# Ledger of designs, part 28: peptides against a protein of PDB entry 3MAZ

Target 1, 99 residues: chain A of PDB entry 3MAZ
Amino acid sequence: VLNPMPACFYTVSRKEATEMLQKNPSLGNMILRPGSDSRNYSITIRQEIDIPRIKHYKVMSVGQNYTIELEKPVTLPNLFSVIDYFVKETRGNLRPFIC
Target 2, 99 residues: chain A of PDB entry 3MAZ as posed
Amino acid sequence: VLNPMPACFYTVSRKEATEMLQKNPSLGNMILRPGSDSRNYSITIRQEIDIPRIKHYKVMSVGQNYTIELEKPVTLPNLFSVIDYFVKETRGNLRPFIA

## One batch from the design tools (peptide; made by RFdiffusion4, then SolubleMPNN)

Design b2_p14_3_s3 (from b2_p14_3, 7 letters changed)
Fold by OpenDDE base, seed 2:
Structure b2_p14_3_s3 (fold): chain B 99 residues (1-99), chain A 14 residues (1-14)
Amino acid sequence: as target 1 above (99 residues)
Amino acid sequence: SDEEVNRKQLLGPL
């Protein structure tokens, strides 16, 4: 049984995610998508701090938790917490893409 | 995946 996924999760490719964020920036700037391996994910963001920048992050399933692959990895208990981390860490600059 | 990914600290408005 699969638990519900965050609202910004879409079964899209890196390219598709980028296009979604570019096309409708008012709907949010963060997408969670499937990774290359089972139970792993990627996050695509589009931040416009100085200029629009697309970035991709790896979220690895580790045991019962998820690790955001940063220089200093962050491990969280579920994908909802992962999304929350991105929002809080950027003080609301990142918002989940809600289509 | 061998796609290029970011690993730097997330950027906020500050």
Scores: peptide ipSAE 0.394, ipTM 0.842, DockQ to the pose 0.162
Fold by OpenDDE base, seed 5:
Structure b2_p14_3_s3 (fold): chain B 99 residues (1-99), chain A 14 residues (1-14)
Amino acid sequence: as target 1 above (99 residues)
Amino acid sequence: SDEEVNRKQLLGPL
């Protein structure tokens, strides 16, 4: 039982997420998925800046917030904010995958 | 985690 999740959340594996993004790039390039640990998540992206690159980021549940594991960690209040951060930080380059 | 992940700052069109 989960509270409402971002539209780009899918209960898929790293492999499946990669395939989804590769198959339908027009639907978006960012997927939120379950992490390997309980209450943690991962974000898979497929950016085509110079060449297509697939990257995975770790989103850790910390107390009531979430921390994006970056060189300079970013802590946000909820997963919706996490998605928003990815979109805004890349100035729209990253868009949630909406199937 | 059991998976290799990226940690570099996000890249935009800039």
Scores: peptide ipSAE 0.395, ipTM 0.837, DockQ to the pose 0.149
Fold by OpenDDE base, seed 3:
Structure b2_p14_3_s3 (fold): chain B 99 residues (1-99), chain A 14 residues (1-14)
Amino acid sequence: as target 1 above (99 residues)
Amino acid sequence: SDEEVNRKQLLGPL
């Protein structure tokens, strides 16, 4: 039994996530996907502030929380909060990919 | 993972 996941979570590879974001940018520009290790995740984004840029971030499971691997790490209580952080921190520039 | 990842701060329109 799997608890509810964020709407932008897809069981896809890095390559597939990139293709999804490129193909339908109007549906959003952020995907949550499985990481290389169990209970870890990755986030793929496609920002088009100046030119299209694909970036990938690590979200590490740490105890009961999740840490976004940034130069200044951010620890949050659940994956929904992780998605919210990406949206809020970019003032809505990042939006979850919904299809 | 052996794949390259980003760690820089997130970018917004401002």
Scores: peptide ipSAE 0.397, ipTM 0.842, DockQ to the pose 0.161
Fold by OpenDDE base, seed 4:
Structure b2_p14_3_s3 (fold): chain B 99 residues (1-99), chain A 14 residues (1-14)
Amino acid sequence: as target 1 above (99 residues)
Amino acid sequence: SDEEVNRKQLLGPL
């Protein structure tokens, strides 16, 4: 049983997430998806600044929190906060993909 | 590889 997930969560692979973002960029540019391990996740983004760029990030479950695997890791209490962080940190450039 | 990930800090819009 899973608690409610962020709206941009989809049970898709890395490849599928990339295709989704490419196909409908107007719906958003950020997807949360399952990671290789049961309690870990990945985020795929398609950021259009100079050119469209696909990037993937690891979101690791650590205890009751989640850590975004960055050069300087960021730990947050839930996946909603993780999504909010991506939005906030990019000043709204990243938006959750809502299909 | 299909396992390669990014770790650079998030950048705001340019």
Scores: peptide ipSAE 0.416, ipTM 0.827, DockQ to the pose 0.109

Design b2_p14_3_s4 (from b2_p14_3, 8 letters changed)
Fold by OpenDDE base, seed 1:
Structure b2_p14_3_s4 (fold): chain B 99 residues (1-99), chain A 14 residues (1-14)
Amino acid sequence: as target 1 above (99 residues)
Amino acid sequence: SAEEVNRKQLLGPL
């Protein structure tokens, strides 16, 4: 059984995610995508502060939760909370890519 | 994965 995924989830590669964000920046700047492992994911963002910057983060499945791999890891109960964290932590700078 | 990954905090100390 697979529960619904966040709206910004796409079954795309790192390269495809980057191209999507670059092509339509007005639709959002954050994508959730499959990781190398079945239950792991990756987040690709494109921020335009001084210049456009592409960054990728790992979201690891840990038990029934998910951990965002940062210098100081953040563990959350589901992928929706993971997306929410990225939005809130950046004070709205990051927005889910909605195509 | 052998691809480059970022780990810096999304928001540094304020």
Scores: peptide ipSAE 0.462, ipTM 0.840, DockQ to the pose 0.080
Fold by OpenDDE base, seed 5:
Structure b2_p14_3_s4 (fold): chain B 99 residues (1-99), chain A 14 residues (1-14)
Amino acid sequence: as target 1 above (99 residues)
Amino acid sequence: SAEEVNRKQLLGPL
């Protein structure tokens, strides 16, 4: 069976994720959700650096690792590391949504 | 994915 998932993982659609982040921004601004394909995922964020912006990223399962689909792809060993990357890369601006 | 996604580098407060 699948190992425990990050706390910000929710089995929600892109639309639902957007609504969650907009409704309760104080709970965090990043969620992990199922991707369109079985072993892939998506990250939805809501940043308010200049204006509120909703963005979605693809996290592809590659072998035993995961690759964040960015202009310069980042490969990590697990989903927890993926979340950590988003947090660290943004110097804490992104925080996992904890409902 | 069938939906549009972002691929730009992540933005921080700096």
Scores: peptide ipSAE 0.440, ipTM 0.856, DockQ to the pose 0.149
Fold by OpenDDE base, seed 3:
Structure b2_p14_3_s4 (fold): chain B 99 residues (1-99), chain A 14 residues (1-14)
Amino acid sequence: as target 1 above (99 residues)
Amino acid sequence: SAEEVNRKQLLGPL
């Protein structure tokens, strides 16, 4: 049985995620989506600090945990924790896209 | 995926 997914998870492509964030920025600026490989995922964000910037990150399934592919990798127990990390690390600048 | 991805550490608003 598969556990519930974070509210900002959508079965969309990189392109679709980008379009969603651009069209409705008031709904949030972070989307979790399926990765190209089986149990892996990707996160697409649209940060508007100086100018709007779209970035994509890899979230790799490693054993029973998930590792965010950063210069200094971060491993967390579940996808909810992954989303939480993005929110907290950016001091709230990133917010899950909810529609 | 072979698509370009970001790996830079996340930064809070400045």
Scores: peptide ipSAE 0.462, ipTM 0.840, DockQ to the pose 0.098
Fold by OpenDDE base, seed 2:
Structure b2_p14_3_s4 (fold): chain B 99 residues (1-99), chain A 14 residues (1-14)
Amino acid sequence: as target 1 above (99 residues)
Amino acid sequence: SAEEVNRKQLLGPL
């Protein structure tokens, strides 16, 4: 039995993720995608606080957990928590892209 | 990844 992935997870490239977010901003502004290689992931966001800004973050698998590579790393137990962190930390500004 | 990534804290509504 495999655990499900967050709804905003898509097997897309950085470029594709960016295009998805730009094309349909009403569907959300955050995508979880496979990392360049291995069991790691990346988060692509499109925030429009002042102007639209595309940013990419690394989510590294560390043992049983995941670490968001920020200046002050954040380690969480699963990818759902990772998504939750992005949502909560931005007070809802970031929302998972649901296609 | 060789692509540029961000590491600064996440920003919320001003």
Scores: peptide ipSAE 0.439, ipTM 0.850, DockQ to the pose 0.162

Design b2_p14_4_s1 (from b2_p14_4, 4 letters changed)
Fold by OpenDDE base, seed 5:
Structure b2_p14_4_s1 (fold): chain B 99 residues (1-99), chain A 14 residues (1-14)
Amino acid sequence: as target 1 above (99 residues)
Amino acid sequence: LNPLPENLEKAPEE
């Protein structure tokens, strides 16, 4: 069973996600994608403030929730909340990539 | 203001 996914979710690889963000930065700078080898997910971002910065975050599916792997992990109820977290934490700098 | 807040900057990479 798969509920609706955030608009910035794409079934792409780590490399593809990076290329998408680099090619069309005006469409957003954050992508949610399938994890490497599990039921988990990954968040790829590309900020361009001082210099271009690409980071990949690990989002673990834990029970009915999702945990963003940070130094101090953050657990949220759904993937929409995960996206919202990144947007809010950066005060809008990170925006979901809408192709 | 840093490019990324501390929690996101210091996060472990996938």
Scores: peptide ipSAE 0.748, ipTM 0.940, DockQ to the pose 0.687
Fold by OpenDDE base, seed 2:
Structure b2_p14_4_s1 (fold): chain B 99 residues (1-99), chain A 14 residues (1-14)
Amino acid sequence: as target 1 above (99 residues)
Amino acid sequence: LNPLPENLEKAPEE
């Protein structure tokens, strides 16, 4: 049985996530999606400051925690904390995509 | 609005 997932989680591909963010930017600019071949996840963001920019992050499941793959990896207790991390680090610029 | 902070900008991509 799976625990509740963040509201911005969608069972979509890398391409579909990008299209969702491009189509409705007013609904948010960050999506959590399943990883390619394991119990891992990916974060897709779309910032439109000067020109549209898409970036994908790797979120690895490690034991009961999750590690965001950064130069200096950040480990958090759940996926909700992962989303919160992105929101706080950007001081609100990144917002979960709510369809 | 500010660009991505260094830690998110320099992160390796999936």
Scores: peptide ipSAE 0.749, ipTM 0.941, DockQ to the pose 0.805
Fold by OpenDDE base, seed 1:
Structure b2_p14_4_s1 (fold): chain B 99 residues (1-99), chain A 14 residues (1-14)
Amino acid sequence: as target 1 above (99 residues)
Amino acid sequence: LNPLPENLEKAPEE
């Protein structure tokens, strides 16, 4: 059984996610989307501080957990925790995109 | 407004 997904999850491509964030920055700046392989995901963010910056992160499904691909990988129990991690690490600068 | 923390800044991209 597939559990409910975070509100910022959209079945969109890398390019579409970037366009969504650019078009409506007031709705949030973080999107969770399908990764290259099934059961894996990607996080696309768009920060606009001095200049707009886009970054894409890999979130790999490992067993019953998810690992954010960082220099020092972080493993969390679910995708909601993954979103929470990005919000907390940036002290609220990153916010889930709610369309 | 703070820039990305080091762990997110240096992360490998998709």
Scores: peptide ipSAE 0.750, ipTM 0.941, DockQ to the pose 0.813
Fold by OpenDDE base, seed 3:
Structure b2_p14_4_s1 (fold): chain B 99 residues (1-99), chain A 14 residues (1-14)
Amino acid sequence: as target 1 above (99 residues)
Amino acid sequence: LNPLPENLEKAPEE
């Protein structure tokens, strides 16, 4: 049994995530998806400031926590907190993609 | 208009 996942989690590829965000930007600009490695995840974002920009982040499963791969890594207790981190850091500019 | 904060801008990419 799998615990609840964030609403913006989709079992999609890097390419599919990008396409989703490009196709319906009004639905949000951030997707959580499976990473290349088992039990790891990736965050795909699409910002439309000036020109569209796509960026992918690594979210590593470490023990019972998750670490966002940044220059200064941030470790959080669950994936919901990971999503919240991105939202708060951008003051709401990044919003979970909900379809 | 809120650009990516430095920590997210300079983050290594997948």
Scores: peptide ipSAE 0.752, ipTM 0.941, DockQ to the pose 0.809

Design b2_p14_4_s2 (from b2_p14_4, 6 letters changed)
Fold by OpenDDE base, seed 4:
Structure b2_p14_4_s2 (fold): chain B 99 residues (1-99), chain A 14 residues (1-14)
Amino acid sequence: as target 1 above (99 residues)
Amino acid sequence: LNPLPKNLEGAPEE
């Protein structure tokens, strides 16, 4: 049995994710996508504070948990928690892209 | 406005 994925998960490439966020910023600014070569994932965000800034984060599957690759890595129990982490840490600035 | 917090700024590009 496979658990459902977060609503902002899309089977798209880094380039496609960037284009999605740029074309429809009103739908959200955060996308979860498949990793390049394994059971891992990536998060693409687009913040528009002063100027548009796009960043990509690596989310590694470790055992039954997921680790966000940061200067100080953060490990969470599932992908929903990963999305929630980004939302909370930015106090709502980042929102899942829902189309 | 609230830009990226420090913990999210120091992240490797993927």
Scores: peptide ipSAE 0.377, ipTM 0.859, DockQ to the pose 0.757
Fold by OpenDDE base, seed 2:
Structure b2_p14_4_s2 (fold): chain B 99 residues (1-99), chain A 14 residues (1-14)
Amino acid sequence: as target 1 above (99 residues)
Amino acid sequence: LNPLPKNLEGAPEE
């Protein structure tokens, strides 16, 4: 089955996303959620390498692409690629939260 | 395990 949105997308708030990741870390540590704008999104991650660390990222819709708001912005063709970027950049440390 | 790369570490948050 091909879904229009990544499996780790949930219609949750920043706070709720953080709580989800804290409650069930074994299910993954990355959530895609709606942003402040209807066409924008946010990524919430919770890494546990040394200590638990929570970070949030802006994913902005730009034309038909998406730009991850980073010090050096990254533009990708779709949200699936956005998720893949986070996974690959961390060599698998970040995994989509699947429940 | 790979920690956050520099680009992700310095990212603005929403």
Scores: peptide ipSAE 0.341, ipTM 0.842, DockQ to the pose 0.790; fails the geometry check
Fold by OpenDDE base, seed 3:
Structure b2_p14_4_s2 (fold): chain B 99 residues (1-99), chain A 14 residues (1-14)
Amino acid sequence: as target 1 above (99 residues)
Amino acid sequence: LNPLPKNLEGAPEE
């Protein structure tokens, strides 16, 4: 049983997420997906500034919060905030994939 | 054009 999830959440694998973003870049470039056999999640992004670049981030469940695994980790209260963080920090370059 | 900010670079991949 899951509480309401961000619109860009899909129960897909790393490979499937990459293919989705490549196939329909006009629908967005960021996907939230289940982590590997865990309560955690992963963010897959596809930026196409100069050339297509795919990156995957770990979003770890820590207590009642979530921590984005970065060189300097960022902890947020919920998954909606995680998505918002990526959008805000990139000033809109990253947008949730809406299929 | 808004490339990834430095704080979002160097992240470990799943």
Scores: peptide ipSAE 0.305, ipTM 0.834, DockQ to the pose 0.752; fails the geometry check
Fold by OpenDDE base, seed 1:
Structure b2_p14_4_s2 (fold): chain B 99 residues (1-99), chain A 14 residues (1-14)
Amino acid sequence: as target 1 above (99 residues)
Amino acid sequence: LNPLPKNLEGAPEE
């Protein structure tokens, strides 16, 4: 079966993702992109609470699940759940970038 | 606006 990707997934580099978020902050502040390795991904976020802050996270493919590399790693069943995690944990502050 | 929770603040990708 072919599973679709989250709407905020773009085949862009770390630099391009940062530029996208900086250019159009009204469209969202979170992007999912390909990681340096084949089946891995990265999440790039841009928050403007006090000053603009960019952060990147590694999302590693582990078996049939995905693990977000954090101090306390979080494992989820799919990429949609990964996006949902960031949205819920920040109580809606982070929103998927929809272009 | 809710800032990043502690878990998301730690160990981001360099």
Scores: peptide ipSAE 0.356, ipTM 0.839, DockQ to the pose 0.778

Design b2_p14_4_s3 (from b2_p14_4, 5 letters changed)
Fold by OpenDDE base, seed 3:
Structure b2_p14_4_s3 (fold): chain B 99 residues (1-99), chain A 14 residues (1-14)
Amino acid sequence: as target 1 above (99 residues)
Amino acid sequence: LYPEPENLLKAKEE
């Protein structure tokens, strides 16, 4: 079985991603989706630490790598590593949405 | 309790 993209990647809009996460929080709270540009992506998350919070991150394609647009940018070799970063950085609080 | 990672909190949103 080929899996060229992370399991939580869906060709959905910002609005659709938000609705997916709100409707089925038990399936995960992180979605990777196409960005405004063809080679860029966005990460939509829904955390419930204190109150439900939706946030959208920018993942920019830079050369052969990807940079997560943070105050202190993080550059990684592929999208799988990007997802891994979010999972590890949050000690598992963020989990890929598996539909 | 979960200490939110600072770098993710201060991220520039889409």
Scores: peptide ipSAE 0.500, ipTM 0.884, DockQ to the pose 0.764
Fold by OpenDDE base, seed 2:
Structure b2_p14_4_s3 (fold): chain B 99 residues (1-99), chain A 14 residues (1-14)
Amino acid sequence: as target 1 above (99 residues)
Amino acid sequence: LYPEPENLLKAKEE
């Protein structure tokens, strides 16, 4: 069966996502979750470059695309591309959380 | 170790 959402997508809250990443860091450090409104989403990450750091990014649904709310906004055609962006931009440091 | 992406560092968070 086809999966319409990225493997790291979970219908969880910000708090739950944070806890998931903290409890099982070996499974990945990036989660995609529902946003507070409409067809928007959020990306929660837990990087351990120096010390564990949690960040939550906004992914806004705009038309048929998605825009990652960064200093320099990045617009992509689908959520799979959004996940790919984070992986590539961090040269593999960020990996989708696969539970 | 790699240089952290500037765009992700200065991003507006949820």
Scores: peptide ipSAE 0.497, ipTM 0.885, DockQ to the pose 0.768
Fold by OpenDDE base, seed 5:
Structure b2_p14_4_s3 (fold): chain B 99 residues (1-99), chain A 14 residues (1-14)
Amino acid sequence: as target 1 above (99 residues)
Amino acid sequence: LYPEPENLLKAKEE
């Protein structure tokens, strides 16, 4: 059983997440989903800056924290913080997808 | 044009 998850968490596949974001861009452009491995997750985003771009980030469970796989890895205490990081870092450009 | 954060641009994607 999982503890409370961020509102943009959905138990969907990589493909389905992409489709969700493409279908309803007004609802947000960021989804947290299960990763390919046990306790890992993925963040799928769809940004429309110049052209629509889909990216999938890896969020690895490390001990009691989570590390976003970036050139300069960012480790945070929980998944809510992970979502906050994406929102803050992009100054609101990324917004959690809320159905 | 939105200046994408450097750290997010350089990511080890799934």
Scores: peptide ipSAE 0.508, ipTM 0.885, DockQ to the pose 0.723
Fold by OpenDDE base, seed 1:
Structure b2_p14_4_s3 (fold): chain B 99 residues (1-99), chain A 14 residues (1-14)
Amino acid sequence: as target 1 above (99 residues)
Amino acid sequence: LYPEPENLLKAKEE
């Protein structure tokens, strides 16, 4: 069976996502969650390169694709590709949070 | 030391 959402997707709020990442950093440091609007999403990350740092990215649904709101926007065909982008872009520093 | 990607640093955060 093909799952429609990435394993690191959780129906949690911005605050809950932050708490999840802080509580169990060994399980990963990246969560995909519902955005402020129905068909949009957000990526919450917690990196510890120098000090703990939380960031929230906007992933906008555009047609059949998704655009990560960056200075130079990145458009991808699905949410799995969005997660892959974050992993590859950070050379593995970001890893999906898996409970 | 890991250098944070520039594009992610300049993201339009939620």
Scores: peptide ipSAE 0.493, ipTM 0.883, DockQ to the pose 0.786

Design b2_p14_4_s4 (from b2_p14_4 with M8L D13E)
Fold by OpenDDE base, seed 3:
Structure b2_p14_4_s4 (fold): chain B 99 residues (1-99), chain A 14 residues (1-14)
Amino acid sequence: as target 1 above (99 residues)
Amino acid sequence: LYPFPENLEKAPEE
């Protein structure tokens, strides 16, 4: 039995995620993808406040939680909360990529 | 528009 994944999760590479966001910005600007390690993930965003900026964040599995690698790390209970964090912190600027 | 959060802006990248 597997728990569902956020809608913006795609089994894509860093490069592919970047290309997806660049090609169809109207579909969203945030992708969750597998990290370099099995239980880790990465968040790729394409923020467009002034100019397009691509950033990649590390989401580390720590026990039953996930820690977003930030200057001030944020630990959340699940990947849905991770996505929610990015959405809320940016007041909707970041939106999950849905294709 | 709201400013991009500093914590996200300054975050170390993957």
Scores: peptide ipSAE 0.652, ipTM 0.918, DockQ to the pose 0.792
Fold by OpenDDE base, seed 4:
Structure b2_p14_4_s4 (fold): chain B 99 residues (1-99), chain A 14 residues (1-14)
Amino acid sequence: as target 1 above (99 residues)
Amino acid sequence: LYPFPENLEKAPEE
């Protein structure tokens, strides 16, 4: 049983997420999905600053928090905050995929 | 145009 999840969360694979973002870029460019391990997640983005670029990030469940695997890791209290981080840091360049 | 954040750019991928 899952508690409420961010609107951009979809139970899709890495490949499916990539295809979703490529097919409907107007709906957003960021998807949260299940990670390869239980209780972990992944973020797939498709940003187009110059050319389309796909990237996949690891979001690790650590205790009651979540850590985004970055060169300088960022730990946040919930998945909503994780999504907010990506939106805020890119000043809106990244937007949750809503369909 | 705001540049893509370095921390996100250099991040290790899944």
Scores: peptide ipSAE 0.655, ipTM 0.918, DockQ to the pose 0.766
Fold by OpenDDE base, seed 1:
Formats: C-alpha cells, structure tokens, sequence
Structure b2_p14_4_s4 (fold): chain B 99 residues (1-99), chain A 14 residues (1-14)
C-alpha cells in the first residue's frame, strides 16, 4: 500500500517533467516523478539563477528509507522529507511544483 | 543571492 505522496509528485516522464517546469515556472521548479522501478524516484529541477538549468536527481528506495544520490548521499525517512531537504538546502530557491 | 549548495551542484545526473 502506497501512502499519500508529496504534492509535487506526478506520474510523468523526464521529458514531460522538464516541459511542465519550463511552461509554468511560476508554479514551482521541482517535480518528483517515478524512477527506474516502482520503488525508486527522480527529482527534476529547473533553476534560473543565471541561465535556465535542468537537473535530475536519483532518489533510491533503501529499506524503509530513501537515499538521494549526491556526492555526499543523504538518507531520509520518507519522500516528504526528501522534498523538504531540497527546499531547506537551497533556502527556498527550490519550490515544489504545484498545479 | 544565496549560491546553489555544493552538494546539489556536484550531484551526478540521473
């Protein structure tokens, strides 16, 4: 059984996520989407600090937790915490895409 | 503006 998902979760492909972020930047710049399998996910972001930049992060399900694939990996207890991490780490630069 | 955190900047692409 899958519990409620973060508001910025969408069952979309990498390409679709990119298009969503580009089309409506005012709605947010971060999307959570399905990964390689049913238990893995990916985060797609679109930043416009200097120029528009798209980046994708891998979020791996490990046991009952989730690990964000970073140079220094971060493990969190749930997907809500994953979203929170991206928001806090960037001091609000990243915001969940809400449509 | 606050710089993008290094850990996220250097993260590998999916």
Amino acid sequence: as target 1 above (99 residues)
Amino acid sequence: LYPFPENLEKAPEE
Scores: peptide ipSAE 0.471, ipTM 0.874, DockQ to the pose 0.759
Fold by OpenDDE base, seed 2:
Structure b2_p14_4_s4 (fold): chain B 99 residues (1-99), chain A 14 residues (1-14)
Amino acid sequence: as target 1 above (99 residues)
Amino acid sequence: LYPFPENLEKAPEE
């Protein structure tokens, strides 16, 4: 069975994603969701180093790659790499939400 | 405790 989307992808709104992360923090703290336009996505995280902090990132489809809209943009070949980037960059602090 | 990456912390909000 092919898995074209990361396990933490959900067809939910910004609000719903936030609620999911708040309701079940033990399941993970990162969700990938549809963006405002086709082929674009958003990442919602709930970071809890000190106090819970919700952040939303834009993941733009650019050509055959995806660019995470950051101060210093990061371009990756696929959405799995995008999720991996968040996990590795935070050394495991961020984990995909698996429900 | 590893600090939250600066690039992710300063990122523009969606």
Scores: peptide ipSAE 0.656, ipTM 0.919, DockQ to the pose 0.759

